# Peptides against a protein of PDB entry 3PBP, part 37

Target 1, 203 residues: chain A of PDB entry 3PBP
Amino acid sequence: LNEKDLNLILNKSLVMYESLDSTTDVIVKRNVIKQLQFVSKLHENWNSRFGKVDIQKEYRLAKVQGPFTINPFPGELYDYTATNIATILIDNGQNEIVCVSFDDGSLILLFKDLEMSMSWDVDNYVYNNSLVLIERVKLQREIKSLITLPEQLGKLYVISDNIIQQVNFMSWASTLSKCINESDLNPLAGLKFESKLEDIATI
Target 2, 203 residues: chain A of PDB entry 3PBP as posed
Amino acid sequence: LNEKDLNLILNKSLVMYESLDSTTDVIVKRNVIKQLQFVSKLHENWNSRFGKVDIQKEYRLAKVQGPFTINPFPGELYDYTATNIATILIDNGQNEIVCVSFDDGSLILLFKDLEMSMSWDVDNYVYNNSLVLIERVKLQREIKSLITLPEQLGKLYVISDNIIQQVNFMSWASTLSKSINESDLNPLAGLKFESKLEDIATI

## One batch from the design tools (peptide; aimed at target 1 N71 F111 F193)

Design b2_p17_8_s1 (made by RFdiffusion4, then SolubleMPNN; from b2_p17_8, 8 letters changed)
Fold by OpenDDE base, seed 3:
Structure b2_p17_8_s1 (fold): chain B 203 residues (1-203), chain A 17 residues (1-17)
Amino acid sequence: as target 1 above (203 residues)
Amino acid sequence: MTIKEKIGEFLIKKALS
């Protein structure tokens, strides 16, 4: 990632923000706003001599309202604490993947098999949110933030102390989306749920 | 059972295998 790329992302974020209207889904609106805030902050920091990324905690999290259950929960993670939650759109029909990070440097990608409430602000309490494990990604680093860009389907940006990485799961999420939209499970047979990890920038 | 629930069931079985 260079200054030009960052500027491009900022510009795209601004354009997306400007495209918001009364018909835009509430979650999308929130994501766009959060994205803009995040990218703006990155831009400010990049222009500084130090280029240090300092993002406020409130911009890091998308939250599932109320407690949620993960099935199955990875046994290795029982001793670790969840640090961040993000929701990533995988299509224009608002199908989404939930990602949770842990303090061991793991990411878990989760499927919402039931319709549950999502919010950036946890004002309402829901007793049960069902999440199904799709994939565990081990990053082996301290995860500070999870960022999603609404215009980038099936992509998650992971910010650590010294690196920004992209997790791209469209290799399987596109098929998943198709299955949902067509009400057909057959394409899932033989599908590998393995995301691609790419380094975007060093911090 | 909805398609999402069926997908969920599939994924659970896969994760446990």
Scores: peptide ipSAE 0.648, ipTM 0.953, DockQ to the pose 0.454
OpenDDE base, seeds 1, 2, 4, 5: peptide ipSAE 0.644, 0.643, 0.641, 0.635; ipTM 0.951, 0.951, 0.955, 0.955

Design b2_p17_8_s2 (made by RFdiffusion4, then SolubleMPNN; from b2_p17_8, 7 letters changed)
Fold by OpenDDE base, seed 1:
Structure b2_p17_8_s2 (fold): chain B 203 residues (1-203), chain A 17 residues (1-17)
Amino acid sequence: as target 1 above (203 residues)
Amino acid sequence: MTIKEKIGEFLIERALS
């Protein structure tokens, strides 16, 4: 995710939040609030690191694009602050994983299971875009930054303290990519979504 | 339902189990 993508997610989350009313199911309301708080924390951290961004224009444009959800929201991370976000390609077909870091030293890996959609009739219909939780990686370090290299599929570099660590999730992402590209879900059965963590270098 | 949507459902079910 880049700044624009983050803003889009935030805006869509806001749209969803604004759609809540007194008749909304309590569980739904709670989930939407949690998601909004999550995205807001991401945005706050983004602004703190890269400067304040005015999202008003983007918000206005996003009103017709539908809401955004994260399912399931990692409840254990609800009170923690999101610190970084990155998008990692897993194949040459532009399939990607979204990664978010938190100030507890956790990484969450997320899957985009829906394509972006736009609805011009917001009052009557809003397509729901979503991210799905794949894995939580607990580094238990202060994560300073996330780096991805275009030529290295399924690899994320995490900078913490004076150490760079590589998170390699091709052990499952290769299968995931295959499932997507071949339209076959079967290979996911029994698959362990466990990334490999390796120390790469000291800084 | 697209393959991605099916994968999403699979992952959600896994996460909730």
Scores: peptide ipSAE 0.663, ipTM 0.955, DockQ to the pose 0.585
OpenDDE base, seeds 2, 3, 4, 5: peptide ipSAE 0.657, 0.654, 0.656, 0.653; ipTM 0.953, 0.957, 0.957, 0.957

Design b2_p17_8_s3 (made by RFdiffusion4, then SolubleMPNN; from b2_p17_8, 8 letters changed)
Fold by OpenDDE base, seed 1:
Structure b2_p17_8_s3 (fold): chain B 203 residues (1-203), chain A 17 residues (1-17)
Amino acid sequence: as target 1 above (203 residues)
Amino acid sequence: MSIKEKIGKFLVEKALK
C-alpha cells in the first residue's frame, strides 16, 4: 500500500459518504460509514509511519484507539495494494464481514473481533481496530469495484473487466452468525470457510 | 473475553495452520 493508493481509497470513501442523504438506506449508510472508518484507521497508521495526509476532520468518524491490524495478514499480499473495501451484513442483528480487495485480484474476508461503539460524534466515536482473516479468495482479475445490496445477506458483487461475479459466503457466515448470537463456538469446529463464486453477468 | 474475541482467536489459529 502506498500513499497514492491510500488516498484514492480514501477519496472514494469520502465521495460515497457525501452521497448519503435522508433517503439512503440504513444499511447502505452503515456500510459507507464502516468503509470510511476502516480507511480512516489506515490513514492514521499511515500518518504515524509516513507523515500526515490531509483529510478533512469532518469525514473522520473514528477516534484513534490504537493501530489497525489484520491478523494474520497473508504474506503474499504485503507487496500488493488494497483497492476496495466493503462491509457485508450476515444477519439481521448487524453482524458483518469486512472485505478488502487487492490489486493482485485477491479478496480477503475479515472478521471484527472487537466491540465497536458507533457514533456520529467524531470526537467520541470508537471503532474497533482489529480484523481477523477468515478467507482469501483469489480472483486473479483486476477488481474495479465491490458492491453490496442491503437485501442480500452474505453476498458481495465484484466487478472486474466486463464481468460481475457474486461471492457468496453464507455457507460459513450463517454458522458464524449463529455462533455470535448464541455465544457458542462449537459450531465452528470443522467448518470450511470457503465462499462460492458465480458469474452473474457481463457488462 | 467476548464471544467475538473468542471467535477471533479461533480464526487466527485456523489461519496459521
Scores: peptide ipSAE 0.643, ipTM 0.947, DockQ to the pose 0.538
OpenDDE base, seeds 2, 3, 4, 5: peptide ipSAE 0.641, 0.634, 0.631, 0.630; ipTM 0.948, 0.951, 0.951, 0.951

Design b2_p17_8_s4 (made by RFdiffusion4, then SolubleMPNN; from b2_p17_8, 11 letters changed)
Fold by OpenDDE base, seed 1:
Parts: structure tokens; sequence; C-alpha cells
Structure b2_p17_8_s4 (fold): chain B 203 residues (1-203), chain A 17 residues (1-17)
């Protein structure tokens, strides 16, 4: 990840945020905010190491509790750059999966294992900085964008070249959701965290 | 630990195995 790429992602996130209005679906708003928070965390981490990039205060909707971490980070992706971020709801209780794409054509699906407090008050907005690796999906394509639909739980649409693909992870996310909501880890034992990839359309 | 934290630990262990 370099500064230019980080800035690009940040700018995209900001543009998305700016597109929000009073008519925007609540889930969309939440997802955009969470994406922005994620990018902001990356930015803060970057600033601590490489210098400061100016971000308008109005876009800093997250208060950092600690360093941003992805555990474990796939070693194979160490030299690659993140290109897109998306947040996908997996249930009506606001449990979510974070997805990050890389320029090698990989997607990583991430779990937020710490509590997060969402607020529209910038000063009191708290975002967790801990993400845990669930799955790596290798698409072997240039990923142009990630799309989520509020009404479709556990589904991510990936645009690459002239193809839209759907990543469906409800095969494991439904169990994960249940574990969270019922406070029971047992169903995770033996669970395969393998998402289903399907070609949706040619564009 | 919260359930999410426990899940996180589980996932980390899985990823490292």
Amino acid sequence: as target 1 above (203 residues)
Amino acid sequence: KTIKQQIGEFLIKRALS
C-alpha cells in the first residue's frame, strides 16, 4: 500500500459519503460510514509512519481507540495494494463483514471482533480497529469496484473487466450470525468458511 | 471476553493452523 493508492481509496470513500442524503437508505449510510472509518484508520496508521495527509475534519467520523490491525494478514498480500473496501450486513442485527480487495485480484473477508459505537457525532464516534481474517477469495481479475445491496445479506458484487460476480458467504455467515446472537461458539467448529462465487452478468 | 472477541480468537487460531 502506497500513499497514492491510500489517497485514492480515501477519496472514493469521501465521495461516497458526500453522496449520502436524507433519502439514502439507512443501511447504505451505515456501510458508507463504516468504509470511511476503515479508510480513516488506515490513513491514521499511515500518517503515523509516513507523514500526514490532510483530511477534512468533517469526514473524520471515527474516534480511534487503537492501531488498525488485520490479524492475520496474509503474507502473500503483503506487497499488494488494497483497492476497494465494502461492508456487508449478514443479519438484521447489524452484524457485518468487512471486505477488502487487492490489486492481485484477491478479496479478504474480515470480522470485527471488537465492539463499535456508531454515532453521528464526530467527537464521540468510536470505531474498532481490530479485524480478523475469515477468508481469502482469489478472483485473479482486476477488481474495479465492490457493490453491496441493502436488501441482500451476505452478498457482495465484484465488478472486474466486463463481468459482475457475486460473492455469497451466507453459507458460513448465517452460522456466524447465529453464534454472535446466541453467544455460542460451538457451531463454528468444523465450519467451512468458503464463499460461493458466481458470474452474474456481462457488462 | 465478549462473544465477538472469542470468535475472533477462534478465527485467528484457525487461520494459523
Scores: peptide ipSAE 0.681, ipTM 0.958, DockQ to the pose 0.516
OpenDDE base, seeds 2, 3, 4, 5: peptide ipSAE 0.678, 0.653, 0.660, 0.649; ipTM 0.959, 0.961, 0.960, 0.961

## One batch from the design tools (peptide; aimed at target 1 I134 L176)

Design b2_p18_3 (made by RFdiffusion4)
Pose (drawn by RFdiffusion4):
Structure b2_p18_3 (pose): chain A 203 residues (1-203), chain P 18 residues (1-18)
Amino acid sequence: as target 2 above (203 residues)
Amino acid sequence: SLDDIIKNAVKNKIDNNK
């Protein structure tokens, strides 16, 4: 955990602690407070020279959160099954797109709009477990796998049956991160959220 | 519309960063 990232989760933790009011669900309040306490303890034991911190076994037992809401979910896909999931980096500030494969050779590019709180005990804990559909890409080929190369932002390799295709969504993803970082929604108006599809090779 | 949903989602992300 480098210094930049350590401070990022600390500040996110502080923003949420302040975001607490009385209507806030008791279980959620508990987790937000626990998150702040935990992230603070990490900050106290962080070894700056190695950029690492030890984590006791107690804090590693966490229960799953979900299911995430996928809004708006495409109606056709209720007849199909999700195959793969991938994560694609948009910028240098941990901003990402979640990608999901389906039986129909389709791809949904998702964005997480709500900040999750950490949770350890709570069963079936859902809260800000929210994903939003940005785009859907139908390759009409059998998608065997999804691959990413850390060196290339906003690009995803999709291995179909005899083709390796590259879905390139930096056309809109670059603008998306700018507005997130500049807190300005206007550049999103009019942007067509269409990814550049490209055949890389025959396999 | 989808565009409105996307703008709202980005707005939520921005608000969460504040």

Design b2_p18_3_s1 (made by RFdiffusion4, then SolubleMPNN; from b2_p18_3, 9 letters changed)
Fold by OpenDDE base, seed 5:
Structure b2_p18_3_s1 (fold): chain B 203 residues (1-203), chain A 18 residues (1-18)
Amino acid sequence: as target 1 above (203 residues)
Amino acid sequence: SLEDIVIEAVGKKIESLK
């Protein structure tokens, strides 16, 4: 995910928000709002770190109702602020997971919206989202930084005050990669999306 | 850098497992 991709997601979210009216399904409205809020938070974080993405002030003030579907967006994170963002390669074909940290110590793992990726969430009412929520990891600590290593596929390193932890999601990301590359979502059926946490060092 | 710290820590962890 780069600035261009984030802008595309934001634009899609804004378009969806503008399309909302009194006849809009309540679930759709809720998802659009949550998506826009999430993307807005991401955009703010992006701006703070990279200074390039200028979200118009009007949209920052608007209740984020966007077509960006983090489905399902964790309702508990509505009250929390995004603190860090990272992209992690899961294969050599440039498939990436987007990770966002929050000030409650949570990590969310997201995948870009592909028509194919929307099909794996059959039990959830999915709307056009730029990002799909795959997993929430609760670390219960203040996250200082997210670090990725190019040679470490599907691994995210989380730095807190006194500890480096590894989040390894290759248990499911390898299957996801295979599904994308082979254009077959069947292997995702019944797959548990649970990452492994490991302490790397005390600092 | 933070990246260097992580690289060093990961390296030490890997060595400890050998």
Scores: peptide ipSAE 0.435, ipTM 0.884, DockQ to the pose 0.018
OpenDDE base, seeds 1, 2, 3, 4: peptide ipSAE 0.429, 0.429, 0.429, 0.430; ipTM 0.882, 0.883, 0.882, 0.883

Design b2_p18_3_s2 (made by RFdiffusion4, then SolubleMPNN; from b2_p18_3, 8 letters changed)
Fold by OpenDDE base, seed 2:
Structure b2_p18_3_s2 (fold): chain B 203 residues (1-203), chain A 18 residues (1-18)
Amino acid sequence: as target 1 above (203 residues)
Amino acid sequence: SLEDIVIEAVGNKIKSLK
């Protein structure tokens, strides 16, 4: 994810939020609100590190689509704030995993898919799925930074107060990459999405 | 299931690349 992508997500979420009214299904309302809260928290943390992003009003008016959605968004993270974001290459092509850290010490590993527009059966509301949850890793520590190295595919370095840890998800990411590159979904059947966590160094 | 969601997402990605 980059600033442009985040802006896009935020705009979509805001547009959907603004469309909510008294006739909207309770489930839809809840999901949109929670999504907006998440994106807002992401944006807030992004702004603190990279500067404030201006949301283009014209974009919201021109592109009336459903909200950005992480599918599924972990309910436990609704009350927490995103702290860091990183993109990890899983092959030498275009395939990558997005990682977001939270102030509860959680990491979520996300797949950036094609934006899907779906309508809810009840209220005919449209939502967009741009990121899919693959795995949640609970570190139970304050995450200071996320580091990636381009020569180390499928590896994320997590820096906390006293330790550097490596998250290695090539156990499943290699299969994921293969599936995409070969246009074959079969290897995903029965695949366990469990990353390996290793302590690298104390600091 | 989460697995099904991931499979669907990967499927969509594949389609987008064609």
Scores: peptide ipSAE 0.548, ipTM 0.936, DockQ to the pose 0.389
OpenDDE base, seeds 1, 3, 4, 5: peptide ipSAE 0.548, 0.547, 0.546, 0.548; ipTM 0.937, 0.937, 0.939, 0.936

Design b2_p18_3_s3 (made by RFdiffusion4, then SolubleMPNN; from b2_p18_3, 8 letters changed)
Fold by OpenDDE base, seed 5:
Structure b2_p18_3_s3 (fold): chain B 203 residues (1-203), chain A 18 residues (1-18)
Amino acid sequence: as target 1 above (203 residues)
Amino acid sequence: SLEDIVKEAVGKKIESLK
C-alpha cells in the first residue's frame, strides 16, 4: 500500500458515498459510510506522515446508523483514531498485509484482495471496498510505532511504552500466500486467523 | 533509529533461544 493506492481507495469510497440514495440497501449504505470513515482515518494518518492534503471535512462527518455490524471495518473503531500504518510482506512475491493501529491499542490486519475476501465471508452478506479485515489484535497499549524488517516475513514489531512486541501472523499468512500464488482458496476453509504475540525486549 | 533498535533486540532474542 502506498499513497497512490490509498488515494484510489479513497476515491472509490467517495464515489460510492455520493451514489447513496433512499433506495440503497441499508447494509450497503452502512458499509459505504464505514468504508469512508475508515479510509478517512487512514488518509489523515498518511497525510500526517507525508505532509499531504487532508480529506475535506464534509466527508469526515459521515456517520454510521442502524443496528447492523460491518466487517471488514470493526464498528467500534469508528470512535477511535488511526495512529500508525505499516505494510508487511508475507512472501517474496510481494503480497502484503496492511496493518493499522488505533489509539485504543488495537491493531487491524487488512488485505487488499476484494474477491478473496468475498470467499471468506460466504455466510455473511458483505459489501467491501479494496481492503478487508482479517484480524483485530487488541494490545490495550499506546502504540508508538510499527516497525517491519525486510528479512522477517509476516512479522510486525510494535513499540508501546518501553516494550517491543512481535506480532507473528505467518500461521495464516503462509496459507494465504499459497492460496494467492496457486489461485486456490480451498486451504483457507476452516483456517483460524489468529496471530501470535511475543515480547521481544524492554527498552 | 527505531529499526536498528528492533533489529538489535530481535538479534538478541534469537541468540538467547539457541
Scores: peptide ipSAE 0.468, ipTM 0.902, DockQ to the pose 0.018
OpenDDE base, seeds 1, 2, 3, 4: peptide ipSAE 0.445, 0.453, 0.446, 0.449; ipTM 0.895, 0.901, 0.897, 0.899

Design b2_p18_3_s4 (made by RFdiffusion4, then SolubleMPNN; from b2_p18_3, 9 letters changed)
Fold by OpenDDE base, seed 3:
Parts: structure tokens; C-alpha cells; sequence
Structure b2_p18_3_s4 (fold): chain B 203 residues (1-203), chain A 18 residues (1-18)
């Protein structure tokens, strides 16, 4: 990642911010704002003489609020706490993947099998979604933030103290999207739900 | 299997949109 790339990310984040409207979910708005703030701060620190990027606690997402059901839930995660949540678009329609991070450095990728409104607001305990586990990714890092870019379908950026990593799940999400949109389950047969992990930048 | 669970979930999603 260089300055040019960072500028591009910043611009994309700004576009995402500008896309917010009155119909956008409150938690989505807050997440987008936090992402924008983070990227802006990252950009500022990048230009600093010290080349150090300080990821402040304020940019981390709040603890995931329930109620929600995840099935199956990985038994290993019962002793850990959810730290961040993100929604990643997988097409230009209505299909999305939910990602939850845990304090053990794990990510879980989840599918919403029911159409329910997601409310993660602390003050609003609305019954959330039935979520199905697709994949668990073990990063073994302290996950500080999850970033998504609207123009980058099926991609999640994971921010830790010293590195930005990209999780790309379009290898299976493209098929998933197609199945939903075409009302055909056949392409899912034999599909491997394994995301690609790539280091983007050291910070 | 996890695969079967995902397939079932996608099926439910498809049906919910009809």
C-alpha cells in the first residue's frame, strides 16, 4: 500500500459516506462514519514524518448487540466476545454477508437466511436475524476494525495494530449470489467456502 | 455438513423472496 492507494481508499470511503440517506439503517450509518474517520486518520498518519499509524480505540466498533442466532455456532468461540460487525455486499442487489469478529482474532462469515431488519443499537433490542455460519477465518490478531468498500464486492478489510488484511470471499459469494438471484441451488453443490486472505499493508 | 446447512439456508432465503 502506497500513498496513491491510500488516496483511492479514502475516495471510495467518501463515496460510501455520500451514499447515505434517510432510509439507511442507523447502525450502517454509524459504521460508515467510523470507517471514514479511520481512513481519514490513516491518511493523515501516513503523511506524517514518523510513518506510524495509530489506530485509536474510538474507531473500533462497539460490541455486537443481540438478540441474534448463529447456527451452527463454533464451540471454541463460546468463551470469547464479539468485537466488531460488518456487512459486506456481494452483488449490486440485496445480497450480503455479515461478518463478526471476536477477541480471539477469529472472523465468522454469516448468511442471513431470513429477511429481518438488523438493529445493533444498544438502546433498541430488536430481534435480529437468523444467521448461518459459512466460514470461520482465524487471524489470531487483535481486530481493531472492519472496513468495507461499496465498490469492492465480497471484500472485507481487517485492521489490526500493525497490518491491514483483505478477506476476499468472492470465490464462493459470486456463486451464492447467482443461486439466490436465479432461484437455483444447483451451483452450490460442491462449492468450497474458503476465502482468500491477503496482506495489504503494514502499519 | 456445513455445506448442507448453507444450502438449506440459501433455500430458505429464496423461498422468502417469492
Amino acid sequence: as target 1 above (203 residues)
Amino acid sequence: SLEDIVIEAVGKKIESRK
Scores: peptide ipSAE 0.580, ipTM 0.943, DockQ to the pose 0.295
OpenDDE base, seeds 1, 2, 4, 5: peptide ipSAE 0.578, 0.580, 0.580, 0.580; ipTM 0.942, 0.946, 0.945, 0.942

Design b2_p18_4 (made by RFdiffusion4)
Pose (drawn by RFdiffusion4):
Formats: C-alpha cells, structure tokens, sequence
Structure b2_p18_4 (pose): chain A 203 residues (1-203), chain P 18 residues (1-18)
C-alpha cells in the first residue's frame, strides 16, 4: 500500500463518516465506523519505507456483499448466463470499468457509482452495491475469455472462437475520468458511448 | 466530492440508458 493509496482510502473513509446522519441504517453506521477505525489503524502501522502494512487474521474474515444492482439491466440477457468478469483501468486514480460476458456473445460495460463500505459480519449485506450500465457490445461470437494488459488503459481483449478482438473504450472513458476528477458532468453531454471494436488476430 | 460526483455520473448514465 503506497502513500498515495493509503491516503485515498483514509479520505474516502472520512467522507463517509461525515456522511453519517440518524436515518442512516444502524448496521451501515456500524460498518462505516468500523471502516474508519480499521483504516486508521492501518495508517498507524503503515511502514512507509516498504509501503506495506501487516493485517491481523481478525480483519481478513469478511462476508460477501451483494448481489450488486445492475442498472439498467438489458432485458434480452435474462435468457442467457454470465460467463466472465474483468476489470479495466480508466485512469491513474483507481477508476475502473467492470466488464461481464454472456452466453449470447454479449458484453456489458458497467460503472460503480456508489461508494461501498467495508463489511465483515453482516450477512446478505447490500449497501451502495450499485453498478450502472454504460454500454453493451454484441460480438455475436462465442466469448471464451477476457484478458487485460496493465500497460493499456481502457482496452480489453476478448478471445472468441477464432478471433482475438480488442474493445477500446478510451473514446469515452478518457472523458469520463476527467469529469469524475474535475467534478464537471457537462463533457458527458452528447458523448456517444460506443467502443472501438478491432480484430487483432485469428487464433 | 469525488464520491458525490460519481453518484451524479451514475444518475446521468441511468437517465441516458432509459
């Protein structure tokens, strides 16, 4: 955990602690407070020279959160099954797109709009487990796998049956991160959220 | 804040996809 990232989760934790009011669900309040306490303890034991911190076994037992809401979910896909999931980096600030494969050779590019709180005990904990559809890409080929190269932002390799295609969504993803970082929604108006599809090779 | 902006981006995208 480098210094930049350590401070990022600390500040996110502080923003949520402040975001607490009385209507806030008791279970959620507990987790937010726990998250702040935990992230603070990490900050106290962080070894700056190695950029690492030890984590006791107690804090590693966590229960799953979900299911995430996928809004708006495409109606056709109720007849199909999800195949793969990938994560693609948009910028240098941990901003990412979640990609999901389906039986129909389709791809949904998702964005997480709500900040999650950390949770350890709570069963079936859902809260800000929210994803939003940005785009859908139908390759009409059997998608065997999804691959990413850390060196290339906003690009995803999709291995179909005899093709390796590259879905390139930096056309809109670059603007998306700018507005996230500049807190200005206007550049999103009029942007067509269409990814450049490209055949890389025959396999 | 960044968290608030991300929520607003999400609202914008939901409206666009509807």
Amino acid sequence: as target 2 above (203 residues)
Amino acid sequence: STIEMREKVGDYLRELQS

Design b2_p18_4_s1 (made by RFdiffusion4, then SolubleMPNN; from b2_p18_4, 11 letters changed)
Fold by OpenDDE base, seed 2:
Formats: C-alpha cells, structure tokens, sequence
Structure b2_p18_4_s1 (fold): chain B 203 residues (1-203), chain A 18 residues (1-18)
C-alpha cells in the first residue's frame, strides 16, 4: 500500500459507510464500520507524519457495495492508532504482504486476497475487497518507521528510538508464494505463520 | 486463475485466524 492506495481505501470506506441503512446486513455493517475506523486512524497518522492526503469527497454510490475490511481485525487494536504501513514483496511474481504498525507496538501482517476494485458508477458494483490477517507481532516499542528493501524478499525493518529490528517472514511466505503461484493450497496445511524477529542494531 | 487462488488462500487464512 502506498499513498494512492490509502486514498482509495479511505474513499471506498467512506462510500461504504454512507451506504449503510436499516436494511444492511449486520455483518456487513460491522465490517464497514471497523474498516472506516481503521483507515481513519491510519490516515490521521499519515497526515501528521507525511503530509495531508487529499481524498475525493465527491463520490458515487454503487448499486451494490461489497465490504472491504481487515479480517479478522484484532480486537485489542481497536483502541490503538495505526502508525505505519509497508508493502513487502515475497517473490518476484508480484505477491506481497502488507504490514501495518500500531502505537501499542504491534505489527499486523496482512494478505491481499483480492485486488482493489472500485466502481464509481451508480449502475455498477463495488466488489468485495479484503485484507486477511496472517500474523500479529508484538514488539512493544514505539515504531518510528518501517523500511523494506526490494532485494530482500519477505523482510521488514522496524525502526524504533533505540533499535532497528528485522522481521523475517520467509519461513511461511515462501510457502504462501508457492501456493499462489502453483494454485495449490495443500502446503498451507500445518504451516506455522511465525515470523523471526532479530535485533539488527542499537541506535 | 491466480485471482481465484488468492481468494481461496484468503479464505483459508481467515478460517485459520478466526
């Protein structure tokens, strides 16, 4: 995810939120609300640190709105603010993991199971989009920034005030990549989604 | 398709994490 993607997600979230009514399914309603809350928190922090992200306030409602959310969203993080976002490549075939940090020191690793699709035409549909939770890593640090290196697949560098840490998730991401590329989910069975955390340098 | 596979992967992960 980048600034453009964040803007799109925020716009979509707003559209979906405003489309809620008394006839909306409870699950859909909940997902939309939670998505908006999440994105709003992320956007607030983004604006404060990286400048204002302008969103299109004028939008059209699709005839049918599909939910877009993070599933499951850890309940423990509802009251915390997203602080950073990064996208990490796991192969050379465009498979990637999205990482979001929170001000409680948590990292969530997310899988994009559907590419973003939006329709701004009232006669069209906004299809379901989602980010799926893979792993939560609790660093319990104030995360200043997330850094990725294109030549280092499945590695995320987390910078705090006093330390740089590496999160390496290739232990499971390699299998995930293979599953996607080969259209075979069998290797996912029994796979442990546990990333390796290592201290790289003190600051 | 790759898209279909991703959807299935997502479903799998969702079930696992729920």
Amino acid sequence: as target 1 above (203 residues)
Amino acid sequence: SKLETKKKVGEFLLKKMS
Scores: peptide ipSAE 0.582, ipTM 0.938, DockQ to the pose 0.583
OpenDDE base, seeds 1, 3, 4, 5: peptide ipSAE 0.579, 0.580, 0.578, 0.572; ipTM 0.937, 0.938, 0.938, 0.942

Design b2_p18_4_s2 (made by RFdiffusion4, then SolubleMPNN; from b2_p18_4, 9 letters changed)
Fold by OpenDDE base, seed 3:
Structure b2_p18_4_s2 (fold): chain B 203 residues (1-203), chain A 18 residues (1-18)
Amino acid sequence: as target 1 above (203 residues)
Amino acid sequence: SLLETKEKVGKFLIERAS
């Protein structure tokens, strides 16, 4: 984990925390708080060793709201509980992937195949009810938080008790984005939907 | 359209898992 990455993660965590209100889902609140707490500790440790990190604030308003359906739903996850949710941009045209974590340590990456607007506005809640399973990633860890950075397309940061990991799905998401934007699905044929997992830092 | 394409993508993703 370098200074730039830490700064971005901290910024995101702070902005997300500031966005919390009385209407925010309890799970989302807990996730954001945990993110902030963890990253704050990292920042303190970083500052003590390497000096102070400056932060620039940016926020994306589009968030996933439940309830929603997942198709197909992985049978193995039937008895497990969703713990976190995140939305990751895959291009500058607002195509995005939804990620849900479960208490078995699994991540599922989901595609929104219906164009329904989402709003966290208290006066206008809109839900996307259709999510399609793309990939299941088994981390086999207790997932504490999911972090996304607006500047990093197709990347998700997963925080557990002992490690921060990056999930990078641009290997397939770039093709997916292209297919959507060009209305040509041919490149999807034979595409392997396997994300890359990388350890970023130990806790 | 974008909507139609997304729907087709969704269908594709479901079918590939069959």
Scores: peptide ipSAE 0.638, ipTM 0.945, DockQ to the pose 0.397
OpenDDE base, seeds 1, 2, 4, 5: peptide ipSAE 0.638, 0.636, 0.637, 0.620; ipTM 0.944, 0.944, 0.943, 0.948

Design b2_p18_4_s3 (made by RFdiffusion4, then SolubleMPNN; from b2_p18_4, 9 letters changed)
Fold by OpenDDE base, seed 2:
Structure b2_p18_4_s3 (fold): chain B 203 residues (1-203), chain A 18 residues (1-18)
Amino acid sequence: as target 1 above (203 residues)
Amino acid sequence: SILETKEKVGKFLIEKMS
């Protein structure tokens, strides 16, 4: 995710939230609310660290085809605030993992299974989108920054106050990439989504 | 298509993680 994507997600979340009414399915309602809460926290932190992101204040309401949220929602992180976001390439194509850090020291690794799509036309629909939770990594540190290097696939560098750590998820991401590129999901069965954490340097 | 596959992957992962 980048600033533009974050803005789009926030806008979509707002539209979806405003579309909620008494006839809305309970599950959909819950997901939309959770999404909005999550994205809002992320946006607040983003603005404080990276500058203000202007959101479209005026938007058109559209029918909701489905929720746009993190699924499953990390309930354990419900009350915590997102602090950083990064996108990590897992191949030389188009496949990537989204990482979000929280102020409890957790990282979540997410899969973007749908391209962002929405309609601002009132006669159209807000399309269903999601970020899929793959793994939660508990660092239990105050995360200051997330760094990725384009030449290093499936690697994320986490900077805290006193240490730089590397999160390497190519153990599962390579398989994921292959599954996507070859349209064969069989290898996903039995796959362990456990990233390798390594201390790189003390600071 | 790649997009269709990603969607299927997503569904699979959601079920797995649930």
Scores: peptide ipSAE 0.604, ipTM 0.944, DockQ to the pose 0.592
OpenDDE base, seeds 1, 3, 4, 5: peptide ipSAE 0.603, 0.604, 0.597, 0.596; ipTM 0.944, 0.944, 0.947, 0.947

Design b2_p18_4_s4 (made by RFdiffusion4, then SolubleMPNN; from b2_p18_4, 12 letters changed)
Fold by OpenDDE base, seed 2:
Structure b2_p18_4_s4 (fold): chain B 203 residues (1-203), chain A 18 residues (1-18)
Amino acid sequence: as target 1 above (203 residues)
Amino acid sequence: SKLETKQQIGKFLVERMS
């Protein structure tokens, strides 16, 4: 995810939030609110580190088919702030994992199970977006940055104050990739979603 | 479709935590 993507997510979240009314399902309301809170934290951090994100002020009312949310969002992270975001390719077919770091030193690895384009020029549009929690990795460090290398699939480098660590999730991501590409979920049965953490260098 | 597969995967991933 980059600035443009973050802006889009924020706008979508705002639209959904503003669309809430008395007829909205309680679960949807909750999820939308939580999503907005999450994205807002991301945005705050982004602005502080990389400058102001230009948010689209003009948006169309969206028909909500489903919440744009992190599902499930770890309850323990509600009080913490998102600090970094990155996208990691898991194959050459552009399947990817999204990761978000928090100021408690946690990383969450997320799967985009719903991607729908929005047209802001249309008076009414329908969208449904979702990020699904795969794994939480507790580093218990102040995460300064997340680095990915295009040639290294399923690997994330985490930079903290005095150490560079590698998170390698190809142990499960290779299977996930296969499932997506082959349209077969059978290989997911019994799969452990546990990434490997390794110290790369002390700095 | 790929989209449907992703949706199913998402559902699976959520349900495994329930």
Scores: peptide ipSAE 0.654, ipTM 0.950, DockQ to the pose 0.586
OpenDDE base, seeds 1, 3, 4, 5: peptide ipSAE 0.653, 0.652, 0.650, 0.637; ipTM 0.950, 0.949, 0.950, 0.952; seed 3 fails the geometry check

Design b2_p18_5 (made by RFdiffusion4)
Pose (drawn by RFdiffusion4):
Structure b2_p18_5 (pose): chain A 203 residues (1-203), chain P 18 residues (1-18)
Amino acid sequence: as target 2 above (203 residues)
Amino acid sequence: SIEVRKEVGEYLVELQES
C-alpha cells in the first residue's frame, strides 16, 4: 500500500463517516464506523519505507456483499448466462470499468457509481452495491475468455473462437475519468459511448 | 468525487433508458 493509495482510502473513509446521519441504517452505520477505525489503524502501522502494512487474521474474515444491482440490465440477457468478468483501468486513480461476458457472445461494460463500505459480519449485506450499464457490445462469437494488459488503459482483449479482438473504450473512458476528477458532468453530454472493436489476429 | 460518481451514474442510467 503506497502513500498515495493509503491516503485515498482514508479520505474516502472520512467522507463516508461525515456522510452519516440518523436515518442511516444501523447496520450500515456500524460498518462505516468500523471501516474508519480499521483504515485508521492501518495508517498507524503503515511502514512507509516498504509501503506495506500487516493485517491481523481477524480483519481478513469478511462475508460477501451482493448481489450488485446492474442498472439498466438488458432484457435479452435474461435468456443467457454470464461467462467471465474483467476489470479495466481507466486512468491513474483506481477508476475502472467492470466487464462481463455472456452466452450470446455479448459484453456489458459496467461502472460502479456508489461507494461501498467494508463489511465483515453482515450476511447478505447490500449497500451501495450498485453498478450502472454504460454500453453493450455484441461480438456474436463464442467468447472463450477476457484478458487485460496492465500497460494499456481502457483496452480489453476478447478471445473468441478463432479471433482475438480488442475492445477499445478510451474514446469515451478518457472523458469519463476527466469529469470524475474535474467534477464536471458537461463533457458527457453528447458523447457516444461506442467502443472501437478491432480484430487483432486469427488464433 | 464520490458525489460526482453518483451523478455520473444517474446520468448514464437516464441515457441508457432513453

